# Designs tried in a protein design run: peptides against a protein of PDB entry 2AZE. Part 42

Target 1, 148 residues: chain A of PDB entry 2AZE
Amino acid sequence: AQECQNLEVERQRRLERIKQKQSQLQELILQQIAFKNLVQRNRHAEQQASRPPPPNSVIHLPFIIVNTSKKTVIDCSISNDKFEYLFNFDNTFEIHDDIEVLKRMGMACGLESGSCSAEDLKMARSLVPKALEPYVTEMAQGTVGGVF
Target 2, 101 residues: chain B of PDB entry 2AZE
Amino acid sequence: GRLEGLTQDLRQLQESEQQLDHLMNICTTQLRLLSEDTDSQRLAYVTCQDLRSIADPAEQMVMVIKAPPETQLQAVDSSENFQISLKSKQGPIDVFLCPEE

## One batch from the design tools (peptide; aimed at target 2 Q72)

Design b1_p21_3_s4 (made by RFdiffusion4, then SolubleMPNN; from b1_p21_3, 7 letters changed)
Fold by OpenDDE base, seed 4:
Structure b1_p21_3_s4 (fold): chain B 148 residues (1-148), chain C 101 residues (1-101), chain A 21 residues (1-21)
Amino acid sequence: as target 1 above (148 residues)
Amino acid sequence: as target 2 above (101 residues)
Amino acid sequence: SSSKLYKIDTTFGLSKLIPLP
């Protein structure tokens, strides 16, 4: 009885660990797809334009963005060495990391929300190593989380 | 029996986790390669138009933060206070505003 | 509607806001 109980505890521990790793893998896959898709988009765009964009017209990764109403008043204080910033707003704001930005741009092909079209799924699969393709498919179908 | 069943379950879970670990390694390897590829980094950018496209329907101001690794960001968003604090220990922080369209 | 503290992680050339205690 005690032996069985110990094994049941271990079973639950392993299940939870697997669940955590699944979540991490999904996020990593989304990052990979989004990044590669962004690079591909820009490469194609530059080829079509036959030139790179103006230097100050683009924002290179990594970055964080803050968005707020244009009516929001922002006060900013900066340390002399620019190591510290303090922003005070008179209204609410939003903060997004570049990964979230890329997702919202559709760079992850809607995979993050399980809303992939057939074309989106095809693109997503093409941007990962072959070994990851089945997992991408499962993500698109919302069938992740099961035991392999 | 119960013991045999649990033992079998654990073996199956071990195999599943090993497969998962393998996939994780593949994925992280790819990401590392991308981060080290000069051409990929050159093309890893967005435009201000991209940033505005993801904002709320309301007209938004978009501020960009370029901060060194491990920079701390504190955000206070309450009825009484709206504040963002940035603290870097590895270099200067760059903040700029996306121009109006 | 609260105070949140993050660390900016840039492990793979992207930014990730990681919550800190």
Scores: peptide ipSAE 0.636, ipTM 0.927, DockQ to the pose 0.781
OpenDDE base, seeds 1, 2, 3, 5: peptide ipSAE 0.622, 0.628, 0.615, 0.632; ipTM 0.926, 0.926, 0.926, 0.926

Design b1_p21_4 (made by RFdiffusion4)
Pose (drawn by RFdiffusion4):
Structure b1_p21_4 (pose): chain A 148 residues (1-148), chain B 101 residues (1-101), chain P 21 residues (1-21)
Amino acid sequence: as target 1 above (148 residues)
Amino acid sequence: as target 2 above (101 residues)
Amino acid sequence: SPFLEAVQTYAEQIAKAREAL
């Protein structure tokens, strides 16, 4: 019974590591797909009607987005060297990552929620190495859990 | 008995974790190659029209923050106001708005 | 890679910031 207790806690510890690693693997696959999709969307757009986009109309990764109502008062304070910043808001604001932005743009082909059309899934499968194809299929069905 | 049952479980979980680590390893390598790729980095950008479909600078205000790696972001819910604090240990941080308003 | 470190840092810091709120 004593030894069984030790094996059970070790088992639960491993089950927790696998559960965390599965979520990490899924996020990484989505990033891999989203990044590659964004790069190919821009590579193609730069062909159509030549001359690369003006530098001010473009934002390179990595970045963060903050949005609030157009009316919301913001108070900005900056350190000399611009290493430190402080923003005060008199209303609700939202903070979004670039990956989240890319997902909302559909760069991950709806795979973030299994919302893939046949073409979306085909696109997602082609942007990932063959060894990762089964796991992409698992993500497309939502049958990722059960903890294997 | 139960001891063999738990030992068999530990073996299944050991093999499953080795497989997961392998896939993660392939996955992070793909991401490393993308980061080492100059042409991909040059093309890894979003337009102002992109940031619109997720929040357009017509009704809402959009702020872009670009801080070097390892920088800290603290968000605070005061008794009366909201705040965002950015502290970069190395390198300056950049902040700007979107053109359409 | 500094790029990937920034991506990871942003994801962790945004998660912490959302928990704080």

Design b1_p21_4_s1 (made by RFdiffusion4, then SolubleMPNN; from b1_p21_4, 7 letters changed)
Fold by OpenDDE base, seed 5:
Structure b1_p21_4_s1 (fold): chain B 148 residues (1-148), chain C 101 residues (1-101), chain A 21 residues (1-21)
Amino acid sequence: as target 1 above (148 residues)
Amino acid sequence: as target 2 above (101 residues)
Amino acid sequence: SPFLQAIETYKRQIAAARAAL
């Protein structure tokens, strides 16, 4: 019947929406863990050093990173007011956002790839609200994807 | 029946989505708290050493870009063109190079 | 939050750029 067909279409739509939201949630969790872990690391480091690092030695979020071979020739055009930049490279480059950098630094505890040690998982769980802990566990186990 | 089955499925999916939304709200709230906390903002930084750990300046040029919100970024990476364009409307763009040492 | 929004903006822009490649 047409009614059943309509409901089936809606069912599929909802399933896809849930899938998308699951992906978004996972990313949000990773961001939260990464940020909190970064802050915690730096707080501890500054306490150990008994002073903050020199202002020009650190890069505060948000930022993006562009990297390329040192052999790559880069031409840069900058507007007088520095509102506009144009970079031309003679070879390939990579762009990374700050979250990606944090992940590569291990700030997400390897949760992004499901490569958490027992200690990493413990850390990850400690950096999220209690309600999110089960999801963190699922992410670590690679079991995310089921319907709640 | 088929109709009843589908209806039940939709109800279950609705419940699942509601739980998901709840978790997302919790997570976004935590992120907002971090973004609004002055101390957290102060401590939300990486060092050149951190950057070297992921892209060694001995082999890679590492450029850091800090741009105001809503800055337009366009990138092309093809055999014919390798380009990054940045256009800010809210202020100047800062570009830094990570030193090798 | 401008801080959070800026992060999301960067991610979106980078993602779009990558998708266009």
Scores: peptide ipSAE 0.060, ipTM 0.884, DockQ to the pose 0.744
OpenDDE base, seeds 1, 2, 3, 4: peptide ipSAE 0.018, 0.031, 0.017, 0.042; ipTM 0.864, 0.879, 0.862, 0.881

Design b1_p21_4_s2 (made by RFdiffusion4, then SolubleMPNN; from b1_p21_4 with F3W E5Q A11K A15K)
Fold by OpenDDE base, seed 4:
Structure b1_p21_4_s2 (fold): chain B 148 residues (1-148), chain C 101 residues (1-101), chain A 21 residues (1-21)
Amino acid sequence: as target 1 above (148 residues)
Amino acid sequence: as target 2 above (101 residues)
Amino acid sequence: SPWLQAVQTYKEQIKKAREAL
């Protein structure tokens, strides 16, 4: 009885660890797809234009985005060496990392929400190593971790 | 009985975890390769048009922050205070606005 | 991989900030 209890505790511990790793893996996959898809898009665009975009018109990764209402008043304090910034808003704001931006741009092919078309899924699969393709399929179907 | 069943479950879970670890290693390797590839880095960018697609500057102000690694970010979003604090340890922070066209 | 580290740093900082809210 005690042995069974101990094993049950261990089982639950392992299940939780696996769940955490699944989440981490999914995020890593999405990042990989998003990055590769972005690079591919831009490469194609530059080839079509026969030139790179103006340097001041693009934002290279990594970056973060802060957005708020256009009517929001923002006060900014900057140190002389630009090592420190303080922003004060009079209303709510949002912060997004570059990966979230890429997801919203569709660079992750809707895989993040399990909303992949057949074409999106094909693209997603093409941007990962073969070993990851089954997992991408599971993500698209929303069936990741169904065996647990 | 129950003991045998639990033992079998643990073996299966161990196998599953090992598979996950392997897949994670593959992903991490791929990301490192991307980050180390100069051409990929050059092409890893978004445009103001891209940002407008997710947050229209007609209605939203979009601020871009580029900071060195290990930059500390603190945010407060409450009825009393709306604040973002940034502190870099490795270099200057660049901030700019995405213009409305 | 400085770029990768920078990306991870941003994610961690944003996550931390959100958790503090």
Scores: peptide ipSAE 0.037, ipTM 0.878, DockQ to the pose 0.768
OpenDDE base, seeds 1, 2, 3, 5: peptide ipSAE 0.017, 0.017, 0.016, 0.019; ipTM 0.863, 0.863, 0.858, 0.864; seeds 1, 2 fail the geometry check

Design b1_p21_4_s3 (made by RFdiffusion4, then SolubleMPNN; from b1_p21_4, 7 letters changed)
Fold by OpenDDE base, seed 4:
Structure b1_p21_4_s3 (fold): chain B 148 residues (1-148), chain C 101 residues (1-101), chain A 21 residues (1-21)
Amino acid sequence: as target 1 above (148 residues)
Amino acid sequence: as target 2 above (101 residues)
Amino acid sequence: SPWLQAVQDYKKQIAAARKAL
C-alpha cells in the first residue's frame, strides 16, 4: 500500500513536470516559427524593393516595447552613461517582448491561439524541422497536452 | 494490479518526457543557429509600420527599448505607482519612440 | 549566442516584472 502511494506521488510529479515542459516547448516552437517567418518576410520584401530599408526605419531584434495611452504623461530620468533609466507614468502601461510583438503581427501564423488557416498551418510546418511538425499540428488543433 | 498499473504509467511518462526533451533540444538548436547566422539577424527586424499595426500611435504611445543582455527591468503598475526601471550591466540602453504617421 | 541570450533575458525580465505586479 505504501509503495503504491509513493508511486502515485511520483506519477503526479512527473505529470506536472511534463506539463511544464510542454508549455516551454510550445513557446520555443512559436519563437522559431516567428523568427524564421519574419526573416523570410523581410528577405522577400528587400528582394522586391531591390534594397534594404533605411537603418533608422527598422528595429532589430531583440527589443522590448512599452505602450501606454497617448495622453499618459511620462517622466524619464536617464543616467549620464545611459546605463540606467527610470520612467514614471501617471497611468497604466503595457510591456511586451519582441516575441509577443511578432505573434501579434501574425508571424507565428496564429498558432499561438490555435487560429490557423490551412495556409497558416502549412507555413508553420514549413518553418520547423520534421520532428516538430506533429507538435505544430497539435498546437494548431488545440490538442496539445496529452501524454504521448 | 494497482502496483503493476502504476509502474507501467511511470514507464510511459518517462518515455514521454524523453521525447519532449529531444524535441526541445531540436528547437533550441534551431534558435541558436538562427541567432548565430549573420544574414538572418540582419533580416530580423520589424518596422514602425509593423508596430503601428499592433498598437495604433494615434491612441497609444509606443516606446522601443533596446538593451544589452542581462539588463534588469523592474515594473510597477498599481493605482499609486506606475514605474519602469532599467539597469544595464553591459552597456548603454537605447530608447526611442515609434512615430505617428 | 549573445543574441539568443539577450532574447531569453528579456523574457525573464518581463516575466519577473509581471509577477511583481
Scores: peptide ipSAE 0.073, ipTM 0.884, DockQ to the pose 0.734
OpenDDE base, seeds 1, 2, 3, 5: peptide ipSAE 0.019, 0.070, 0.019, 0.062; ipTM 0.863, 0.883, 0.863, 0.884; seed 3 fails the geometry check

Design b1_p21_4_s4 (made by RFdiffusion4, then SolubleMPNN; from b1_p21_4 with Q8K A11K K16A E19K)
Fold by OpenDDE base, seed 2:
Structure b1_p21_4_s4 (fold): chain B 148 residues (1-148), chain C 101 residues (1-101), chain A 21 residues (1-21)
Amino acid sequence: as target 1 above (148 residues)
Amino acid sequence: as target 2 above (101 residues)
Amino acid sequence: SPFLEAVKTYKEQIAAARKAL
């Protein structure tokens, strides 16, 4: 009947929305773990060194990274107020956000690829509230995606 | 019947979505707390050593861009054009180069 | 949070740029 058809459409819509939210939640969890792990690492490092790093030796979040071959020629145009930048390259480049950098640094404990060791998983769980721990476990096992 | 089954499915999906929303709220709250903590913000940094571990400046040029929120980024990467355009609305954009050892 | 909004903006802009490539 038409009513059943309408409900089937709605069911599919909700399933898709849930799938999207699952993806968003996974990313948020990775961000949380990465940020907290980074802060923890730096706090420990500064304590061991008994001093903060030189001001010009660190880059605070947020940021993005642009990388290209060292042989790439780059022309840069900057507005007077530095509100506008234009970069022209003679070859391909890559752009990465700060979270991706943190992931590649291992700050997300390999959770982003389901490549957690037992110690990595333990660390990841320790950096999230209790309510998120089951989801972290599912991410590590690659079993996220089911409806609960 | 079919109608009852679909109705039950929708109720279950609603509960699942509510649970997801709850978890997301918890997560966003944690991120907000981190962003509001001055000590955490002070410690939220990477070093040139970190960046070298991702891309070796001996082979790759690594630029770091710090831009205010709502900065527009346009990128083209094709055989015909290789370009990045940045337009800030809220303040100046800073660009840094990660040096080699 | 300006910090969170900045991160979101960067991710969205990069994602949009990647789609355009």
Scores: peptide ipSAE 0.033, ipTM 0.880, DockQ to the pose 0.802
OpenDDE base, seeds 1, 3, 4, 5: peptide ipSAE 0.018, 0.018, 0.017, 0.021; ipTM 0.866, 0.862, 0.864, 0.865; seeds 1, 3, 5 fail the geometry check

Design b1_p21_5 (made by RFdiffusion4)
Pose (drawn by RFdiffusion4):
Structure b1_p21_5 (pose): chain A 148 residues (1-148), chain B 101 residues (1-101), chain P 21 residues (1-21)
Amino acid sequence: as target 1 above (148 residues)
Amino acid sequence: as target 2 above (101 residues)
Amino acid sequence: DTVTTSTLHNTLFTTRTTTTT
């Protein structure tokens, strides 16, 4: 019984590591797909009607987004060297990642929620190496859990 | 008995984790190659029209923050106001708005 | 007060290690 207790806690510890690693693997696959999709969208757009986009109309990754109501008062304070910043808000605001932005743009082909059309899924499968194809299929069905 | 049952479980979980680590390894390698790729980095950007479909600078204000790696972001819910604090240990941070308003 | 602190690991994407006090 004593030895069984030790094996059970070790088993539960491993089950926790696998559960964490599965979520990490899924996020990484979505990033791989989203980044590759964004790059190919821009590579193609730069063909159509030549001259690359003006530098001020473009934002390179990585970045963060903060949005609040147009009325919301913001108070900005900056350190000399611009290493430190402080913002005060008199209302609710939202903070979003670039990956979240790319997902909302549909760059991950709806795979973040299994919301893929046949074309979306085909696109997602082609942007990932063959060894990751089964796991992409698992993500598309939502049958990722059960903890293997 | 149960001891063999738990031992067999530990073997299944060991093999499963080795497989997951392998796939993660392939996955992070793909991301590393993308980060080392100059043409991809040059093309890894979003337009102002992109940031619109997720929050347009017509009704809502949009702020873009670009801080070097390892910088800290603190978000605070005071008794009366909200705050975001950014502290970069190395390198300056950049902040700007979106053109359409 | 509720303070949420995130350490940003910027690579291809902004990855967060977030803690809340």

Design b1_p21_5_s1 (made by RFdiffusion4, then SolubleMPNN; from b1_p21_5, 12 letters changed)
Fold by OpenDDE base, seed 5:
Structure b1_p21_5_s1 (fold): chain B 148 residues (1-148), chain C 101 residues (1-101), chain A 21 residues (1-21)
Amino acid sequence: as target 1 above (148 residues)
Amino acid sequence: as target 2 above (101 residues)
Amino acid sequence: EIITTSTIHMGLFSKFDTTVE
């Protein structure tokens, strides 16, 4: 009985570890897809425009954004060396990292929510190595979590 | 029996985790290659139009922050206090406003 | 009052390690 109990504890520990790794892998896959898709989009756009965009019109990774109502009053204090910033708002704000921005732009093909179309899924599969394609399919179907 | 079943389950879980680790290694390798590719880095950007598409400047203002690695960000969001603090140790922080269309 | 502290880590993206105080 004690031996079985010990093994059950270990089983639960392994299951939780696997669950965590599954979440990490999914995020890594989404990052890869979003990055490659962004690069592909921009390459095509620059080819069509026959010139790169103006340097001050683009924001390279990595970055974060802060958004708030346009009516929000913001006071900003900056150190002389620009190593420290302090922003005071009179209302609520939101902070988003770059990968979240890319997801909202559709760069992850809607795979992050399992709401991708057939065309989106095809694109997603084309942006990962062959070994990762089955996992991408599972993500799209919402079937990730079983033993593989 | 119960013991044999649990033992078998653990072996199967070990194999599953090994497969998972393998896939993660493949993915990590791909991301590393992208980070080392100069052309990819050059093209890894968003535009102000992209940001406007997800946060309409007619209703929202959008600030962009480019900070060095290991920069600390502290945010306070309460009914009485709304604050963001940035502290960098590796270099200056760049902050700019996304222009309205 | 909720205080959130995050650290930006190295990588292709700005990855945040967040701690809620």
Scores: peptide ipSAE 0.347, ipTM 0.908, DockQ to the pose 0.803
OpenDDE base, seeds 1, 2, 3, 4: peptide ipSAE 0.337, 0.344, 0.261, 0.257; ipTM 0.906, 0.906, 0.901, 0.899

Design b1_p21_5_s2 (made by RFdiffusion4, then SolubleMPNN; from b1_p21_5, 14 letters changed)
Fold by OpenDDE base, seed 4:
Structure b1_p21_5_s2 (fold): chain B 148 residues (1-148), chain C 101 residues (1-101), chain A 21 residues (1-21)
Amino acid sequence: as target 1 above (148 residues)
Amino acid sequence: as target 2 above (101 residues)
Amino acid sequence: NIITLSKIHAGLFSKFDTTVF
């Protein structure tokens, strides 16, 4: 009886750990797909234009974005060495990291929401190592966990 | 029996976790390689057009922040306070604004 | 073009330690 109880506790612990790792893996996959897709897009664009974009026309990763209404008043305080910034808003704001931006741009092929077209799924699969392809497929179907 | 069933479950879970670990290692390795590739880093950028696609500058002000690793960001968004605090440990912080046009 | 308040910094993916209240 006690032995069974101990094993049940261990079972639950392992299940939770697996769940956490699944979540982490999914995010890593999305990051990989989004990044590679972005790089490919830009490479192709520069090849077509036969030149890189002007330096001040692009923002390189990593970055974060803050957006708020254009009517929002923002007070900004900057330290002398620019090591510290303080922004005070008179209304709500949103913060997005670069990965989220890439997702919203469609760089993750809609995989993040399980809304991939056949073409999107094909692209997503092409941007990961072979070993990860089955997992990408499951993510697209919303049936993660079947690979194990 | 119950004991036998639990033992079998644990073995299966162990195998599943090992597979996950393997996949995670592969993925982490790929990301590391990308971070080390100079050409990839050069091409890892977004444009103002991209930013407009996620937040319309006609309605929203879009501010971009670039900071060194380990920079701390503290945000307060409540009915009384709306604040973002940035503290860098390794270097200066840069801020950009995406124009409407 | 981007209006620059400040410039420079590179890397792969954000490495911010974000705490939201």
Scores: peptide ipSAE 0.022, ipTM 0.870, DockQ to the pose 0.157
OpenDDE base, seeds 1, 2, 3, 5: peptide ipSAE 0.020, 0.021, 0.021, 0.022; ipTM 0.865, 0.866, 0.863, 0.867; seeds 1, 2, 5 fail the geometry check

Design b1_p21_5_s3 (made by RFdiffusion4, then SolubleMPNN; from b1_p21_5, 9 letters changed)
Fold by OpenDDE base, seed 5:
Structure b1_p21_5_s3 (fold): chain B 148 residues (1-148), chain C 101 residues (1-101), chain A 21 residues (1-21)
Amino acid sequence: as target 1 above (148 residues)
Amino acid sequence: as target 2 above (101 residues)
Amino acid sequence: EIITTSTLHMGLFTQRETTVE
């Protein structure tokens, strides 16, 4: 019936919206874990060194990185006010945002790929509020997607 | 019947979405707290060693870009055109190379 | 050809659109 069809359309719309929000929530959780874990790591490192690293030796968030072969020729054009940059490469390049860098560093405890050890999962849980712990567990198990 | 079942499903989905919204609000709050904590921000950094661990400068050059919020990035990648365009709205963009060891 | 446009938001460059030509 048409009435049922209308409700099916609405159902599908809501399912898609939920799917999008699930993805967003997972990313937010990963960001939170990665940031807190990074801060924790650096705090410990500075305590062990008894001093902070030289200012020019660290890169504060936010940032992105661009990597390409050392053989790649790069032409750069910069506006006078440095508001605009144009880079031309003669070969392929890769762009990574700071969160991706943190993930590759292991700051998200492997949660992003479901590759958490027991210790990784414990760390991840310790870096989120209690209300988020069940969701972190689901992410680690790859079981996100069920009805709440 | 089918109608009743669909109606029930919609109610359940609404409740599920509300739960997601709640969890997202919690996450957003936590991230905001991190942004407001000066000590956390001071410690929110990576080193050149960290970058070298994921992209070895011996093989790859690593360029770091620090840009203000709302900066637009456009990347073109094809067999004959490789380009990155950056446009900031709020301030200057800083670019530097990660040194090799 | 791949064209990707992103915007820095909440400390991240979020993808706005990707076009394949």
Scores: peptide ipSAE 0.224, ipTM 0.887, DockQ to the pose 0.520
OpenDDE base, seeds 1, 2, 3, 4: peptide ipSAE 0.026, 0.191, 0.186, 0.040; ipTM 0.861, 0.884, 0.884, 0.874

Design b1_p21_5_s4 (made by RFdiffusion4, then SolubleMPNN; from b1_p21_5, 12 letters changed)
Fold by OpenDDE base, seed 2:
Structure b1_p21_5_s4 (fold): chain B 148 residues (1-148), chain C 101 residues (1-101), chain A 21 residues (1-21)
Amino acid sequence: as target 1 above (148 residues)
Amino acid sequence: as target 2 above (101 residues)
Amino acid sequence: EVITTSTIHAGLFSKFDTTVE
């Protein structure tokens, strides 16, 4: 019947919305873990060194990085007020945001790829509220996507 | 019947979505708390050593961009054109190189 | 030729709103 067809359409719509929210939640969890882990790492490092690093030796969030071959020639144009930049390269480049950098640093404990050791998973769980721990476990196992 | 089954499925999906919303609210709250914590912000940094670990400046030049929110970034990466354009609306953009050593 | 336009969002991280042209 038409009514059943309408409900099936609605069902599919809700499933898609849930899937989108699952992806968003996973990213938020990774952000939280990565951030807290970074802060924890730096706090420990500064305590061990008994001093903070030199101000010009660190890069605070947020940031973006661009990398290219050391042989790449770059032409840079900057507006007087530094509101506009134009870079021209003679070869390919890569752009990475800060969260990607943190993930590659292991700050997300390998959770982003489901490559968590037992210790990584323990760390990840310790960096989120209790209510999020089951979801972290599912992410580590690669079993996210079910209805709960 | 079919109608009853679909109705039940929709109710279950509604409950699942509500649960997701709840978890997302918890997570966003934690992130807001971090953004408001001065000590956390002070410690929220990476070093050039960190960047070298993922992109060694011995072979790759690493450029760091610090830009205000709402900054527009346009990138063209093709066989004929390699370009990055940055346009800020709120303030100056800072760009610097990560040293090799 | 691929043109990627992104807008940096406010927040803890540099999140991009990306449009591919």
Scores: peptide ipSAE 0.370, ipTM 0.909, DockQ to the pose 0.806
OpenDDE base, seeds 1, 3, 4, 5: peptide ipSAE 0.352, 0.339, 0.362, 0.329; ipTM 0.909, 0.909, 0.910, 0.908

Design b1_p21_6 (made by RFdiffusion4)
Pose (drawn by RFdiffusion4):
Structure b1_p21_6 (pose): chain A 148 residues (1-148), chain B 101 residues (1-101), chain P 21 residues (1-21)
Amino acid sequence: as target 1 above (148 residues)
Amino acid sequence: as target 2 above (101 residues)
Amino acid sequence: SFSINLSTRAKERYTVEVTTE
């Protein structure tokens, strides 16, 4: 019974590591797909009607987005060297990652929620190495859990 | 008995984790190659029209923050107001708005 | 109230803290 207790806590500890690693693997696959999709969208757009986009109309990764109502008062304070910033808001605001932005743009082909059309899934499968294809299929069905 | 049952479980979980680590290894390598790729980095950008479909600078205000790696972001819910604090240990941080308003 | 939508990559790249006063 004593030894069984030790094996059980070790088992639960491993089950926790696997559960964390599965979510990390899924997130990494979405990033891999989203990044590659964004790059190919821009590579193709730069062909259609030549001259690369003006630098001010473009935002390179990595970045963060903050949005609030157009009315919301914001108070900005900056350190000399611009290493430190402070923003005060008199209303609700939202913070979004670039990956979240890319997902909402559909760059991850709806795979973030299994919302893939046949073409979306085909696109997602082609942007990932063959060894990752089964796991992409698992993500598309939502049958990722059960903890293997 | 139960001791063999738990031992068999530990073996399944050991093999499963080795497989997950392998796939993660392939996955992070793909991401590393993307980061080392100059042409991909040059093309890894979003337009103002992109940031629109997720929050357009017509009704809502959109702010872009670009801080070097390892910088800290603290968000605060005061008794009366909201705040965002950015502290970069190395390198300056950049902040700007979107053109359409 | 406000919300934060950040990925694991962003959390590894940046140190994120949320507090209430």

